# Peptides against a protein of PDB entry 8BZL, part 349

Target 1, 228 residues: chain A of PDB entry 8BZL
Amino acid sequence: SYDRAITVFSPDGHLFQVEYAQEAVKKGSTAVGVRGRDIVVLGVEKKSVAKLQDERTVRKICALDDNVCMAFAGLTADARIVINRARVECQSHRLTVEDPVTVEYITRYIASLKQRYTQSNGRRPFGISALIVGFDFDGTPRLYQTDPSGTYHAWKANAIGRGAKSVREFLEKNYTDEAIETDDLTIKLVIKALLEVVQSGGKNIELAVMRRDQSLKILNPEEIEKYV
Target 2, 242 residues: chain B of PDB entry 8BZL
Amino acid sequence: SRRYDSRTTIFSPEGRLYQVEYAMEAIGHAGTCLGILANDGVLLAAERRNIHKLLDEVFFSEKIYKLNEDMACSVAGITSDANVLTNELRLIAQRYLLQYQEPIPCEQLVTALCDIKQAYTQFGGKRPFGVSLLYIGWDKHYGFQLYQSDPSGNYGGWKATCIGNNSAAAVSMLKQDYKEGEMTLKSALALAIKVLNKTMDVSKLSAEKVEIATLTRENGKTVIRVLKQKEVEQLIKKHEEE

## One batch from the design tools (peptide; made by RFdiffusion4, then SolubleMPNN)

Design b1_p30_4_s3 (from b1_p30_4, 14 letters changed)
Fold by OpenDDE base, seed 3:
Structure b1_p30_4_s3 (fold): chain B 228 residues (1-228), chain C 242 residues (1-242), chain A 30 residues (1-30)
Amino acid sequence: as target 1 above (228 residues)
Amino acid sequence: as target 2 above (242 residues)
Amino acid sequence: MEPPPVEPLGGVDEWEEEFREELARKRAAE
């Protein structure tokens, strides 16, 4: 019977498939998120796109709604499934509740989805962690992180992927109220954090900014270089 | 360890999906398929391995499939899997057309199939499709497009790429010779022949062993054309003379 | 109904690229 549970407890109480999914995340490109005062910033390591690859099709940062965006580390195809489900939920929420989702709400939705895939027969966990940023309807900037297990937490700043440890260490040292006093300083902080693990400077960074009451803006390489 | 090889697609201790990797390995033994994007069109070139004299003359190439009026694809891998996926592509495109009364955008069709592929890597009782696809198309949003999709459900847009046997070597050659912004369909065809001649495990490239399709725009309509054997022969001859 | 917008969600995972390179190396050694 192929209906055997894929994710089961080990004798010592471990969910190995969840742990192994986390290993897949650790092999993914690095993503960083920072919550500023009136800004949220996502940065992702751009792998040197093969000369013949169309850069337009490679997006590591995407909008879930007008007020929420997401970066991820891990399996891109898995991420697409999560993103699509989240987008549908955001639209559904607008129709049913007549307000945009809170960042926490959509994070919880994604987390619940992930959790179900750790408990459902015949499904493996999602091989992704996500940084979800945005603004609540009251204008409060939010940053959440979720992992393959379906856990989620709120953060001031965080990182996921292969360089996450180094980036987090940098953020732990450099994230201060002064460092996020302005939008520009917040952006600089993200860039500096990514440069801990990204070689060749600003050309290998994708950066997205969402300011209060504004839509997601993806910075072009020239704009990024101004902060370097 | 063989333990992770025999079950549904699960993560290894290192976070790898071995069944997806094995599918990719299988595709590596398939006939070579090339895609090249030009300024005035896009092409697919595929190795024809099965030249059986008893096969009826197929109007359409064995490895190149028309999906709709604006898109075609080439496949590398398990033929049965390819047939299932190409049929699904046609159905998706048709449903979209019926629903919205306009052709499906190229990337949306690719994405829809990739979501299916992904599902076969995540759900129990399913194996990954042993197929990679190259897609060529035109839409009003992005014009001429070339995409590659793999068993993982990942996809990407390309200026030029290769799947199947000796794909890595082919991609390296494409990187060397592809001139961005200056690629005409004519030059792309010549490049395709050049790369196939070097990557196909044949002593001499013959028109019988190569299928080529071009996608162009004429009078505001997409034209998908499979090159005649004589046309392919001329391309090969021209290459041999250079 | 207006058709949904085309939003790129493509990309290739690093593991997949590395694996392709590994396969290429193995085949070149054969």
Scores: peptide ipSAE 0.427, ipTM 0.788, DockQ to the pose 0.910
Fold by OpenDDE base, seed 2:
Structure b1_p30_4_s3 (fold): chain B 228 residues (1-228), chain C 242 residues (1-242), chain A 30 residues (1-30)
Amino acid sequence: as target 1 above (228 residues)
Amino acid sequence: as target 2 above (242 residues)
Amino acid sequence: MEPPPVEPLGGVDEWEEEFREELARKRAAE
């Protein structure tokens, strides 16, 4: 059986394929998520799209449902599989439970999916970390992170990808109740955090915001520059 | 380390999928394929390497495949892998048409195949497909479109791009000469010939060594046409006179 | 049955871009 176990424990108790998948994430473009009072914001490092590339097709932030969106770092093709599965689950939940998913529910679903790929014979882990943000039905803003291992945690603010360390250090210093007092201040905080690792200002940032009872809004470059 | 190179597609210590990278390297040795998006159409131009006089069926297009009435693709890489993937594209498109009674949107077809490619990078006992594809198409959502996909399952939309041998040089040339918003199909054809003439390792570009297909809209219908050898000769001649 | 919405995710992964750049550098050095 060529279904050799890909992810196995080392003698020291390490799952190397999971650790190596985390290295793939560290090489990915930086993504940041911040939970405000009545807003959630995702920002990603936008590498300069090749001159002849259609920007429409380059997306790092996507909606999972009307009340949930996701940014990721790592393998884009892997991310697409996760996103598709998550979208199906969100729709299924609406049909069966007659309510949208909570952010925690869909995060747990994604985490469980990732975990299964670390334990299944003949499958490698997903090379992706995700920031999942949205609103629960009660209007509470949520931010979750999941990694290749299938672990997940709730955050006030977090970052993933190659610049994550610098961005997190910035957020640890600057995330205060005052800094997220308004929607605009929250957006500004995300932009400032990304500017720690992104060169050339607002042109290389993709920013998405979700407010209570509103759909995901991707800001255009002109809107981003207003906050710089 | 060699240990991560020889087995099923797994992560290296640095987070790389070497089998995917090696598949991409293999494609770099394949014949050149170009795609150019114009305002009034889209084209594929591909190098013909295997001109054997003893080939009974002059396949009008060795490297360009019609997928449905609204889409075509070109392939660079392992021929057997290409045949499997192009067949799958046709099946996906047909199943969609039967299910929804309308043609599959271009990007959805590309994505469906890319998910298959991705699976071959994640599941054990499988190797990545050694194929990159260029897709041209028209749909009611976005009009004329050009896409590129690779063994990883990644894809992107392009105004102009190249896969296969000397693709980097070709892309550089396209970046220099492609005029955004002003590209007609006629100018795109001329540009394709110009780029192929410089990127193909042939002393003289001949119509026998080049396949060109155009996708246009006429009377509300998509028309996919493979250029005749005489038409390609005229394009080459025109380029030589300039 | 209405067809599903067209919301695919495209793009080149950063590791793939790095690989392409590395290959380009190697070829330029030959």
Scores: peptide ipSAE 0.228, ipTM 0.762, DockQ to the pose 0.784
Fold by OpenDDE base, seed 4:
Structure b1_p30_4_s3 (fold): chain B 228 residues (1-228), chain C 242 residues (1-242), chain A 30 residues (1-30)
Amino acid sequence: as target 1 above (228 residues)
Amino acid sequence: as target 2 above (242 residues)
Amino acid sequence: MEPPPVEPLGGVDEWEEEFREELARKRAAE
């Protein structure tokens, strides 16, 4: 069956393994990204950590470099591979080019990596979508999304994972220049967006903020509650 | 090329990796292994299924492996796969030590192996490892730690967890009886015996059928100790008297 | 060389949690 062929097009022109990888992403916890004026914000749905699980080990938002961070939806183990390669590339770029990567550059790198895994025999696609946010060296905030196919696009705001549709609908209605006028408003927008799909309040949200010329800050639950 | 493609773990129409799921199912039939984190130590308790009268005194645990001076693991699943992964863990730990002149942090060792596991779920001609692992360790960053890793290459830290046969029931019991912040190694050992007694498909729990290892800190050094049969017998006896 | 920072990249996928629950249910029914 064409379904078992990793790199074979169906008669209808479908790459089934890529489509199925996208289904894996849709089963993942919801992630949202919003670009503000001088801030980028990532939020992720925290499923209730199983009793006795160490919450410290569960992170869906990570830094790729000092100026770039990523959230993902889908297979965590796959994401780790992508993250590690992206981190290596960021460091390599700093060494070779003597500047940090642009958000677009690292996004393109990740996208290219994903694309190769859709075309190489003996490799299945990555079962992840990613939201990549950060600042270029000129201080411009950026948000990109990648999917299992290796496509990428720039966004003002976007969501991935299980609740992505609802979150996107919310963002389409509520993302305005006024809504992102301040850092706090931008953070509130992300929280409100996630609350469309998260049943319990601030305790089930992981939120990361990167301001211009600042490092990634992961907000604690108490800090999140201030915005609810 | 085609043979490798047919053997590659692929996504189902629903985005599932069936080969990983099948590996997990197989692990569910393996001997039970428990891990419990305490304030003053961490332990592994594993079911011994292969007791042959002709086996020389098993000085070494069948299911519990020392990885380095600061870490040990227990395995549930295919023994041959476990041996390969355990050896790899030791190699990773040793390479890190040689490179950085410091012991590998616990989570980094777990992550390194999980990346290998993940690779066996993504690359052609490979199958997932039919093994779940529990890791116990100590490092200067987080102190005593307990991790679980699965065939998917996913891992997580735990205060207490179980893999193998009747793991769900064991986890449920652990959730009920585990007292966060108040768990001593002594109480953890008692809890381990309690859970094993209920979850092992054995009419009577005996010391011969249980392996227990503890990891503690003494004089600024990690001590990994496999409990002697007599010590396990005493724990079982205490439980029966309660 | 300084050791790389310890950054947690752990987690369990939703499918894996669901599958574990499914397995548990199947076993409880046996």
Scores: peptide ipSAE 0.434, ipTM 0.793, DockQ to the pose 0.884

Design b1_p30_4_s3 (from b1_p30_4, 14 letters changed)
Fold by OpenDDE base, seed 1:
Structure b1_p30_4_s3 (fold): chain B 228 residues (1-228), chain C 242 residues (1-242), chain A 30 residues (1-30)
Amino acid sequence: as target 1 above (228 residues)
Amino acid sequence: as target 2 above (242 residues)
Amino acid sequence: MEPPPVEPLGGVDEWEEEFREELARKRAAE
């Protein structure tokens, strides 16, 4: 029964469910990642939380491990599944290899997970793209992106979600060695990039910073306003 | 294209999950459930639609379920689905307690169920649960809490919210009348009655058609109490006098 | 054993919020 084969090739060679999952990503809130010299920064479009909603429960940036964090665009519930599995893998790696994962390793794990969901009968693709940032044990900052197909690449800077095109265009023009010369400049670059698509300024931005040998720091709105 | 509507767990060309949307639509026809967070407690209020006089079992609560000593939930949607999910919640909470010798944190219980809901949106041969839930609870980490979860597996914390019939109108009223930081349980109860009176598809609000549960802390213990009919009648009477 | 700190990720998707609003509009028109 073809009813169990959710992701199949069309006659013209397309994986429609993967393509449609990518459409779900495009409807998601914008996320941006930038690799600096000694810093990685994630920024996410924060939609105005409903007046009665608890903002604490809405997180778009999360830690996978002490040295890795992730932002996503697309289906929040799907993202949670991926994040949970990635966290388990990070801990498992620490136990078995006695070192934290490299950013590439955990990205590859996530990518492989996504890819399996494109080939497994009775499973739809994950409706998420992810920006994964962090530091390798040697102190090298990394930024990776993955999509619903399970592909992944390393980036200097990238964006995903609804405003990704505009943000990427901005980054292509403004990402220079001078623009990332300092941690503060790198943070400013991310904020400026998000402001291309985010209305109402710094109040609608969630920003996370990871510096070399430091834990993930989520900036409060007051801290963000200092860069605006 | 209607062809994507027949398959339970596929994306539409626009990236939509129609089966999840249809589940949400079905929930919109269910009885109204309200949740309100106060400084000194949290409450659930739910509409009783099917009062069959011939029911022998005095169900103290048809729509409000105690999950453990520190949490309760209310459901809107398919009753059979609700029964399955509430049972799973109880099992998850119990397993956690046995494993760690402490009660499961509220948000963790909500998340665990939401992961199950999500799975039913991603795996073939499954349909989304036709149920939304409101959760009330207390834990040592965040105190009193109110959560909503939907068929998608998404959830959020709320100060006040509504699911089921006329939920949008109820939420609008809650936004207007909810005073942040000044909400007492007494005020929350009054607000619940006010909103239900306007949103329930009944000519007159009566105590027999409303279930209310409160969660409070007394002497360092959580107390979950379903209000007696007489207490609900008094609340309704007070509202009518205003 | 101390339970691992689980930081769950909550949130409602934009599509879900929009859809709820759409449903509300449809019902108000009935």
Scores: peptide ipSAE 0.397, ipTM 0.763, DockQ to the pose 0.800; fails the geometry check

Design b1_p30_4_s4 (from b1_p30_4, 13 letters changed)
Fold by OpenDDE base, seed 1:
Parts: C-alpha cells; sequence; structure tokens
Structure b1_p30_4_s4 (fold): chain B 228 residues (1-228), chain C 242 residues (1-242), chain A 30 residues (1-30)
C-alpha cells in the first residue's frame, strides 16, 4: 500500500504529524502581534537578508484584505497557499455578503482549512502558525492566532516561532493598559518584545501597523529606528 | 529515522521534510546555473554537461528555456522533472495571455509554479520535484527581474545567485564582486564567466560547456538572446587575458 | 479577481474545487 501521507492517531492518542508541524513552526522566524486601543501591530524577525536578495520578496507580513493582515511562522511555501485561499475568501465574502470579513471570520476560515489538512488522507498538516490582525467593520481591533492543528484564539498580544517563548514572557510582564495607551507606545511595545530575541536592533525587524480606518502600513527601517 | 525518510510529504519528529531536503541535495550535484541582474538587462549562464558527439541536433540551449516573449529560465536537477515544469510554465503564461490579453507578470508566473512545487510536498503519493530554477524576465511593474525557486516551493528575488554544483562558492564570489547599482550587462557577462571558471570542475572553461542567455529591452520590446559560441569564446578569452 | 492558481498537474484542482463546494454548502446552510 503506497503510504499516503496520513495524519493518524498514535496508540496513545497523539496526532504526530500535527505535533511535528508545530516543531516546524518553532524553527520559523519569530512573529509578534499586539492589539492596541485603535491600532494593531505585527512585527517579524527579519532574518539577515542575503546581500544579493531582493528584500521585497522576503516579506513575512501580508495583507489578506484592506482590513486584515497576517504574519506567520514556519514553512513559507505553506503560508502562501493559506494566504492565497484566505484572500480569495475575503473577496468572495465582499461579493456575496457585501461587507468585508471580520477578523474572526477569516481566522475561522483559515483554521478550518488547516484542520481539514489534519484529517484528510493524502495530506500533511500545514507547517505554519499565523497571527491575524485587523479591524472589524465596527472599528474594533482584533488579534487572532492559529496553529497547524486548526485551533484559534483571540489575544491581546501573542508571539509565534523560534523566540515565541521569550517574547510571550516579555509581553506577559509588559502588556498593560498604560503600555498601549497610544499608538506609539503600542509600536514600541512590539519592538521591545522583538528585541528580546532579535539581534542588531531595528534593521532585523519588519513592522506593520494598521490603524483604525487606515490601510496597512509597513514601516521602513528608518521609521523603526525612531522607536528603538 | 528510516521510516520518515522514505515516506513522501510527511514531517519528521524534528519538523523537517526530508524528501525536500534530499531533492535539494540532488540538485547540488547538477550542473551549475548562474543568474545576474544588471541595470540594462539580466542574464543566465549554465553549465553544459551532456556534450554527446552523437547528438544529431545541436540544441542551442539544453538548460535555458524561453517561457514567453518576456521570460526565460534555467534549470538544475532532474531533466524529466525540469521538462514537466518548464512546459507547465509555458502553459500558465499562455493561459494568462489569452485570458487577460497581456503578458503574465514575472513574479506571478514564478509563484504559480512554486504553488505546484509546494503541493508536491504536501499531498500524499507525490514526491518533490528534484529541480531548482532561475528565472529571468521583464515586466512593466518591476522591470528586469531575477528569481530562484527550490523543491519546497520557496522562491526569492535576487540581484545575483547560483544553483547546482558549487553554488555556495559561486554565491560567495558573487557577493564579493557584485556592485549594486553599477552592474552593466557587459560587466555581468564578465562576472558570469569569472564565477563559472572557478566553480566548474573543468581544467579549462570552453564555450562548448557554457550556455549564456541575455534578456534586454530594445525599442520597447523584450529581446531574449542565446549567445553564439563565438561570443562566449570571446568572453572567455577576455577573462583569460585579465 | 486573481484567478485561482490552476494546478493542473496533480489533482490539486479537484481538492480545491471540493473545498470550494463544501464552503459554498456551508454558506448556504448558515
Amino acid sequence: as target 1 above (228 residues)
Amino acid sequence: as target 2 above (242 residues)
Amino acid sequence: MVPPPVLPLGGIDEDEEEFRKELAEKRAAE
């Protein structure tokens, strides 16, 4: 029997392929998300771009729609598949419902997609976790995290990837209402959190900001350095 | 350990896709391919390994494929896999042209193939393609472009890069000698010869063992040209004189 | 509308079509 890639239960009830996909995520570059009052911020560890590599093609933060963006940790090729499907769903929703997706809706869609790949014979799990941020139509900022199993939860702040433990520990200590009182403070919190695991300061950070009723803005290195 | 190594499209306990890694290892033994982006064009240079004297048709290019009027690629790895992927690239580009009445953007063609490659790493009963590609192209959005893709379905844009045998050494040389913003196509050709001369396991670089294609813009049209053997000989001679 | 990537080589299209069909059915049931 050709061993189709199957995610099966072990005798002890484990889905090893899902657990191993989570290990792939832990090898990924660190991403952090923070929900502010009227802002959502994503930060990603920018691995040293090879000297001759086009930085445009190394982006780890992407828009799913005008009101939603995503960062991921794990397999980049797997992430593209998820991103493309999510983008199609966002457009489909706009067409059929005549409103943009809620951040929860698109997260649930992505989660369901991931879950299906854990249950379908002949498919392996996606080797990615994602931080999904944005604004609902009512202007409420949202942050969600999803993992290879297809689980998802809402967060105030979270991190994924290689340095996620250290970043989460930092956020647990430093995420307060005062720390997110302003947009600038929220951005600073994300940068400080990433600096726990990123060497060489602002040059190795990709940062995206979405403010209420504004489009996604990717900060340039000079803008990031102002917050360091 | 062996159980995970033999199964396609599964994660190891460490979160690795061994079949993808093994495919990449196989590509490391393939002939060297170089890509260099210049201000006024982009080039591919590839090692010819199969110079069989009994080949009836002198194929001008064994490893460099024209994809459409605005793009070409070179391949490193399993020839049969390369043929399938290059044909698919041509079909995707043609379908896009028919549908939209404009050429497919370079990155979009690259991503379309990369999604296919990725699928062969995720769906059971399939093995990864044992092929890496370099893509050169021009479009109205980004001008001259160079991309690299691997068996995982990852890709990146590059100013200069190398795949196949001794690729790490070639990339190191390119990093040293590539001058950002100052690279002309003429200088890029000279650099390609320099790098190939050092990375190919040959006592003497000959025009018979090297394929070079350039992509330029002339009068608002893309021109893809495979260099004639005499032109390559002249480039080699110039390098030997320096 | 960016057309969905046609993945002709590997039966992937069938899986995506099935997924789209299931999603459409779920949407119709909600």
Scores: peptide ipSAE 0.019, ipTM 0.672, DockQ to the pose 0.041; fails the geometry check
Fold by OpenDDE base, seed 4:
Structure b1_p30_4_s4 (fold): chain B 228 residues (1-228), chain C 242 residues (1-242), chain A 30 residues (1-30)
Amino acid sequence: as target 1 above (228 residues)
Amino acid sequence: as target 2 above (242 residues)
Amino acid sequence: MVPPPVLPLGGIDEDEEEFRKELAEKRAAE
C-alpha cells in the first residue's frame, strides 16, 4: 500500500502522507487570524480545559519573536518542534542580519522545514497548519498560513482546524475595510468569527493581539467579554 | 538500502498516528499512577504490581524516580522504555545545571523529554516510547507543579491526574473530590488513597502495593520523600475508618 | 532567553546543519 510507506507518490500522483497530515489538522482546534490596519489578531478555540488541567500549559498561541506570533492547528507536539526551530531562526537572523525577521521570511523558513519533512526518507510530515502574524520592520501588518505540505500564502484573514470552513465563510462575508477600521473592530471580528464554531461564549476563546510597535498581548477572559 | 521498515509511525487516512495510540493503549494496562498538587506540596502515588517475595532488593521505589533535587517522576508503561527516558531526564537536568549553574525549571525538563518523545513519533525506524510519565517538582517560577506526558510528546500541567490502568475513572473521581485552593498535602494523600482503593483491581488495598512520594519545601529546600510502608498503612487505615 | 532546543540525540543535527547550509546558500543567491 503506497499510503503506508514513507511519504511517496501514489500512482496517481498523490502524497498520501501529506493529505493525511492535513486530515490531522482538520481535527485540531480552530484558529483564526485577521490582519487589521495597525493590528494583527489571533484567536484559538479553547477545548474545554479539563477542570484539573493548568490552562497555562495549553497555550496554542505563541511568540516566535517580538514582532511575530503563531497559532496552529493539529498535533501539539509537532507544533512545539516547529516553534522551537522558528525561534532559533529568529534569533539567528537578529544576530547575523542585525534586523528582526520579516513575517514572510520566517513563514518561508517554516514552510521549507515542513516541505523537507515531506521529502526526506524516514520522516513523516508535520501534522500542523499555522497562522503566522506580525509586523515587518516598516510597520506593515502581515498574516501568513502554512500547511503540512510546506505551502504558504499571505492572507487578510484566514482560519485553520476543525471549524475552519465555517469561520472562513464568515470572514468572507464580514471582512471589509469598515470591519477592520479600528483595532477594536478587528478584535470583534475575530471573536465573532470564532463564535461561529465555539460553544459557550468568550470563556472558550484564547485571543492574542499584536499592535504596531507593541509586544504580543494575550487577552484575559474579562477583556474578551468586553468585545462580545 | 536501509529498508525503512514499514513500522515508521505514519498518519492513517483519518490523520491518526495509530502507533502512538497503541502505545497509549499499552500504558492503559500498566499499573495506576496518580499525581496530586496541593498548596503545600505535591505527591505521586503508584501501584506496585511486581512484589516478588524473593526480591532481596528492597527497591524503595519501583515506579517513582528522583530526577534531581527538585523533581521526581512516576512512570506507566514499558519498564525498559521508562528506564531510558528517566535516564535522559537526569542527563538533561544535569547538563542544564552545568550550563546555567541553576536547576532546570520543571516545565523545561518536561518539554525537553517531550521533544525526544515526539521525535520518536516522526522519524523513521523508530517507534513511540510506550511510556506515560507524571512529573512532580518545585521551581522558583511556578512553585509546586504536576505534569503529565504521553507517547506523542504532548504534555500538560495538572492539579490532579492519573495514568495507567483505570485512569479515566480515577480522573473522574479526582474531578469530583479535588477542592481547588483548599487542597493540603494531607488531604491530597487521603484523596490518593481513596482513588487508588477504587481504581486498583484489588480486594484490599495494602501498603505493599502502593508507593507514595511527596515533594515539599523545608527551610528553602526541596524535600522529596518516599513514604515508609508504615505511613502508607496508616493512610489506608484512616481511609477504611471513614 | 529561549532555552536552546534540546536536539534529540539522533542525526537531527546533521539535517539541521544541512538545512542551515541550504538556507544560507539560498540567502546568498538572493
Scores: peptide ipSAE 0.024, ipTM 0.719, DockQ to the pose 0.033; fails the geometry check
Fold by OpenDDE base, seed 5:
Structure b1_p30_4_s4 (fold): chain B 228 residues (1-228), chain C 242 residues (1-242), chain A 30 residues (1-30)
Amino acid sequence: as target 1 above (228 residues)
Amino acid sequence: as target 2 above (242 residues)
Amino acid sequence: MVPPPVLPLGGIDEDEEEFRKELAEKRAAE
């Protein structure tokens, strides 16, 4: 019965459901990640929170562990599933290996999960891309990206979602060693990159920073405005 | 496009989940449900469509369900799907209580159900639930809370919101009249009546067609109360006099 | 009202356990 094989190859070798999941990502709110020298920064386009919506329930940046956080673009409900599984794996790793996960390790875990959903009968791909940032135990800052196919790569900077092209073009031009020389400059770079696609300044940006040996900090609007 | 309409929930070429969108469309035709958060409580107001004279005056809440001592929900959409989801909510809440010897936090209950909803959008051989829910609750973490969830498994917290028929118009009215930080339960009830009067496709709002529940705190306990018809009539009358 | 039987999504938890098992097997093979 055709009902079991959701993700199948086309005659020309395409996995249409994966490609279409990537289109779902492109409709998502823009997210940007930048690796600095001793900082990782995630920024997300805030959808104009409906005046009556509780902002605390609209988080697009989340911690996976004390040393790893993630932003995503695409289907929020799909992202929640991935986040929960990743959190469980991070805790399991701490218990079994007696060390926190490396950013690469948890990225590979997420990537493998996504890949499985592209190959398993009766499942559709996850409609999400993710930017995963954090610090390895040696203090090295890392940035990884995953897509609906389960591919992953390490980046210095990247963007996902509807404004990703414009943000990437900006980052390609402006990401220099000088631009990331300090934590503040790195934060400023992320904000400037998001402002390429976000109108009306700092009120429409969610920004999170993780410094070496520090927990994830979500900046408040007033803190963001200091960098604009 | 038609091939994606009839198949299991899969992505369209444009990255859309048509079965989820169609479920949301079906909910748009369901009876209106409102939720309003106040400083001293939270309420649900729902349109009652099935007024059968032969329904025993057993105040059967058509659309408002108690989930536990601290939470209630209202449903818009397919009744059978709603029954399944409300039962699951009760089971989740009970399992949590048994495991942790404390009530489940409101957002955790909402999230647990939303993960189930999401699964029905991702796994083959399943269709999305044709139901949106409003949740009202109290917990020690956030106090009074109002949440909305949809067939996709997305949810959000709200000060005021609406699902079902004419929800967009209702939300617009709520945005205009909702005063953040100044909303009392009394004013919220008045606002609910005002919005329902304009949102329901009826010439005159009657107490028979409206179900209202309030969630308050009295002496350190949560009280969930469905308003009596006479109380609703008085609210309607007061609105007509203004 | 007899609550309708919750259609056990029995496959999701099983799928997660199976996924963890497969990952463990892959790691052991590396």
Scores: peptide ipSAE 0.007, ipTM 0.577, DockQ to the pose 0.017

Design b1_p30_4_s4 (from b1_p30_4, 13 letters changed)
Fold by OpenDDE base, seed 2:
Structure b1_p30_4_s4 (fold): chain B 228 residues (1-228), chain C 242 residues (1-242), chain A 30 residues (1-30)
Amino acid sequence: as target 1 above (228 residues)
Amino acid sequence: as target 2 above (242 residues)
Amino acid sequence: MVPPPVLPLGGIDEDEEEFRKELAEKRAAE
């Protein structure tokens, strides 16, 4: 069955479905990532959790492996598929290569997956961008961003989602070697960046920290308030 | 036959999936289903719309389905789609049990179905399922649980929630009356009747128009029980007396 | 090798760590 090509070039060379998937990302909750010296930090805007909703099920930051975590902006259901595939790949790599994935490797895997969905007949692009952070085996902190097209780049700091422009502008001005000199300063930088677009302080922020040779730590609201 | 899947779910210029939104709209016209999590159990209450006098009084829940020994669900939306999804849930749960020799965790079962739903929003030649589900369950990891899923493949855990007709109003009422940490199954049942009485498009709530299932733990086993019509009638009477 | 069950979407918390440990133990037993 020749599935109709969903993603096709326009006469002027645009892939409209990819561009429209990027618009879906822009409607997503804001996420920010910052690479420090010996720390990586992810922050996400918490949408007002409905009073009766279980907060456990509203997480926007997830582990891909012990040394890699991801935040995303856009379609949550699409993100779950990508996360699941990435987790399987991380485990497969450990079994076959006997080492954890590098952050670049798993980013490239995710990017390749996304790209295939922009070219495959009968498939639409993933409506997500992702910030992927972690540590390579040598202890180097990494931050990567992927978009619906399957493009990826390494960053010192970046943001995605509805407030991304304002957050990026803040980071461009405030990301200095002095601002990331310590772990605490790096965390503060992420919080300050998110506060450009998030109201009501630490209660509306999900924050995750990964340090060298440590697992992902999700900060509780009280811990976040210490940095505000 | 080259099914030219001309109607694949695609993004709008604004980044919207209209076919998913339209599926959600279809669910808004379905009978009301609500779920309430209590300290000592969890319940589903659903509107029964298809009351035919010739339907055998076989207490076949029209909208509440047992999935396995530890989980049940209720459905709002297209009946045929619901049947497919509930069957798939049962198969997933059974395959897991056979493979791992233990019951599937509640959230994993929900997620597995949500991945299927998501696929129907992304892959060509498929339309979204016109179905939302409420799931109740117990597992050793999280105890009693209540989940909601929609046509997009999104899901969430809830203390109380509602899907189908007048769901927004029902959720508002639940937010007002639900007392976190103090909710007993008895109180949850009373709350369910209260909310249904206000949200159902009926002049008078009757036991014939309401299905209720409870999930409890007894002697280290999960017990899923569909309330008898007489029991539902007693709950309605108690509400009318208050 | 049957891929292990995929963890629910979420960050690492105590519950997820416990679940991951259980999964690791199951894999080691296979």
Scores: peptide ipSAE 0.000, ipTM 0.559, DockQ to the pose 0.102; fails the geometry check

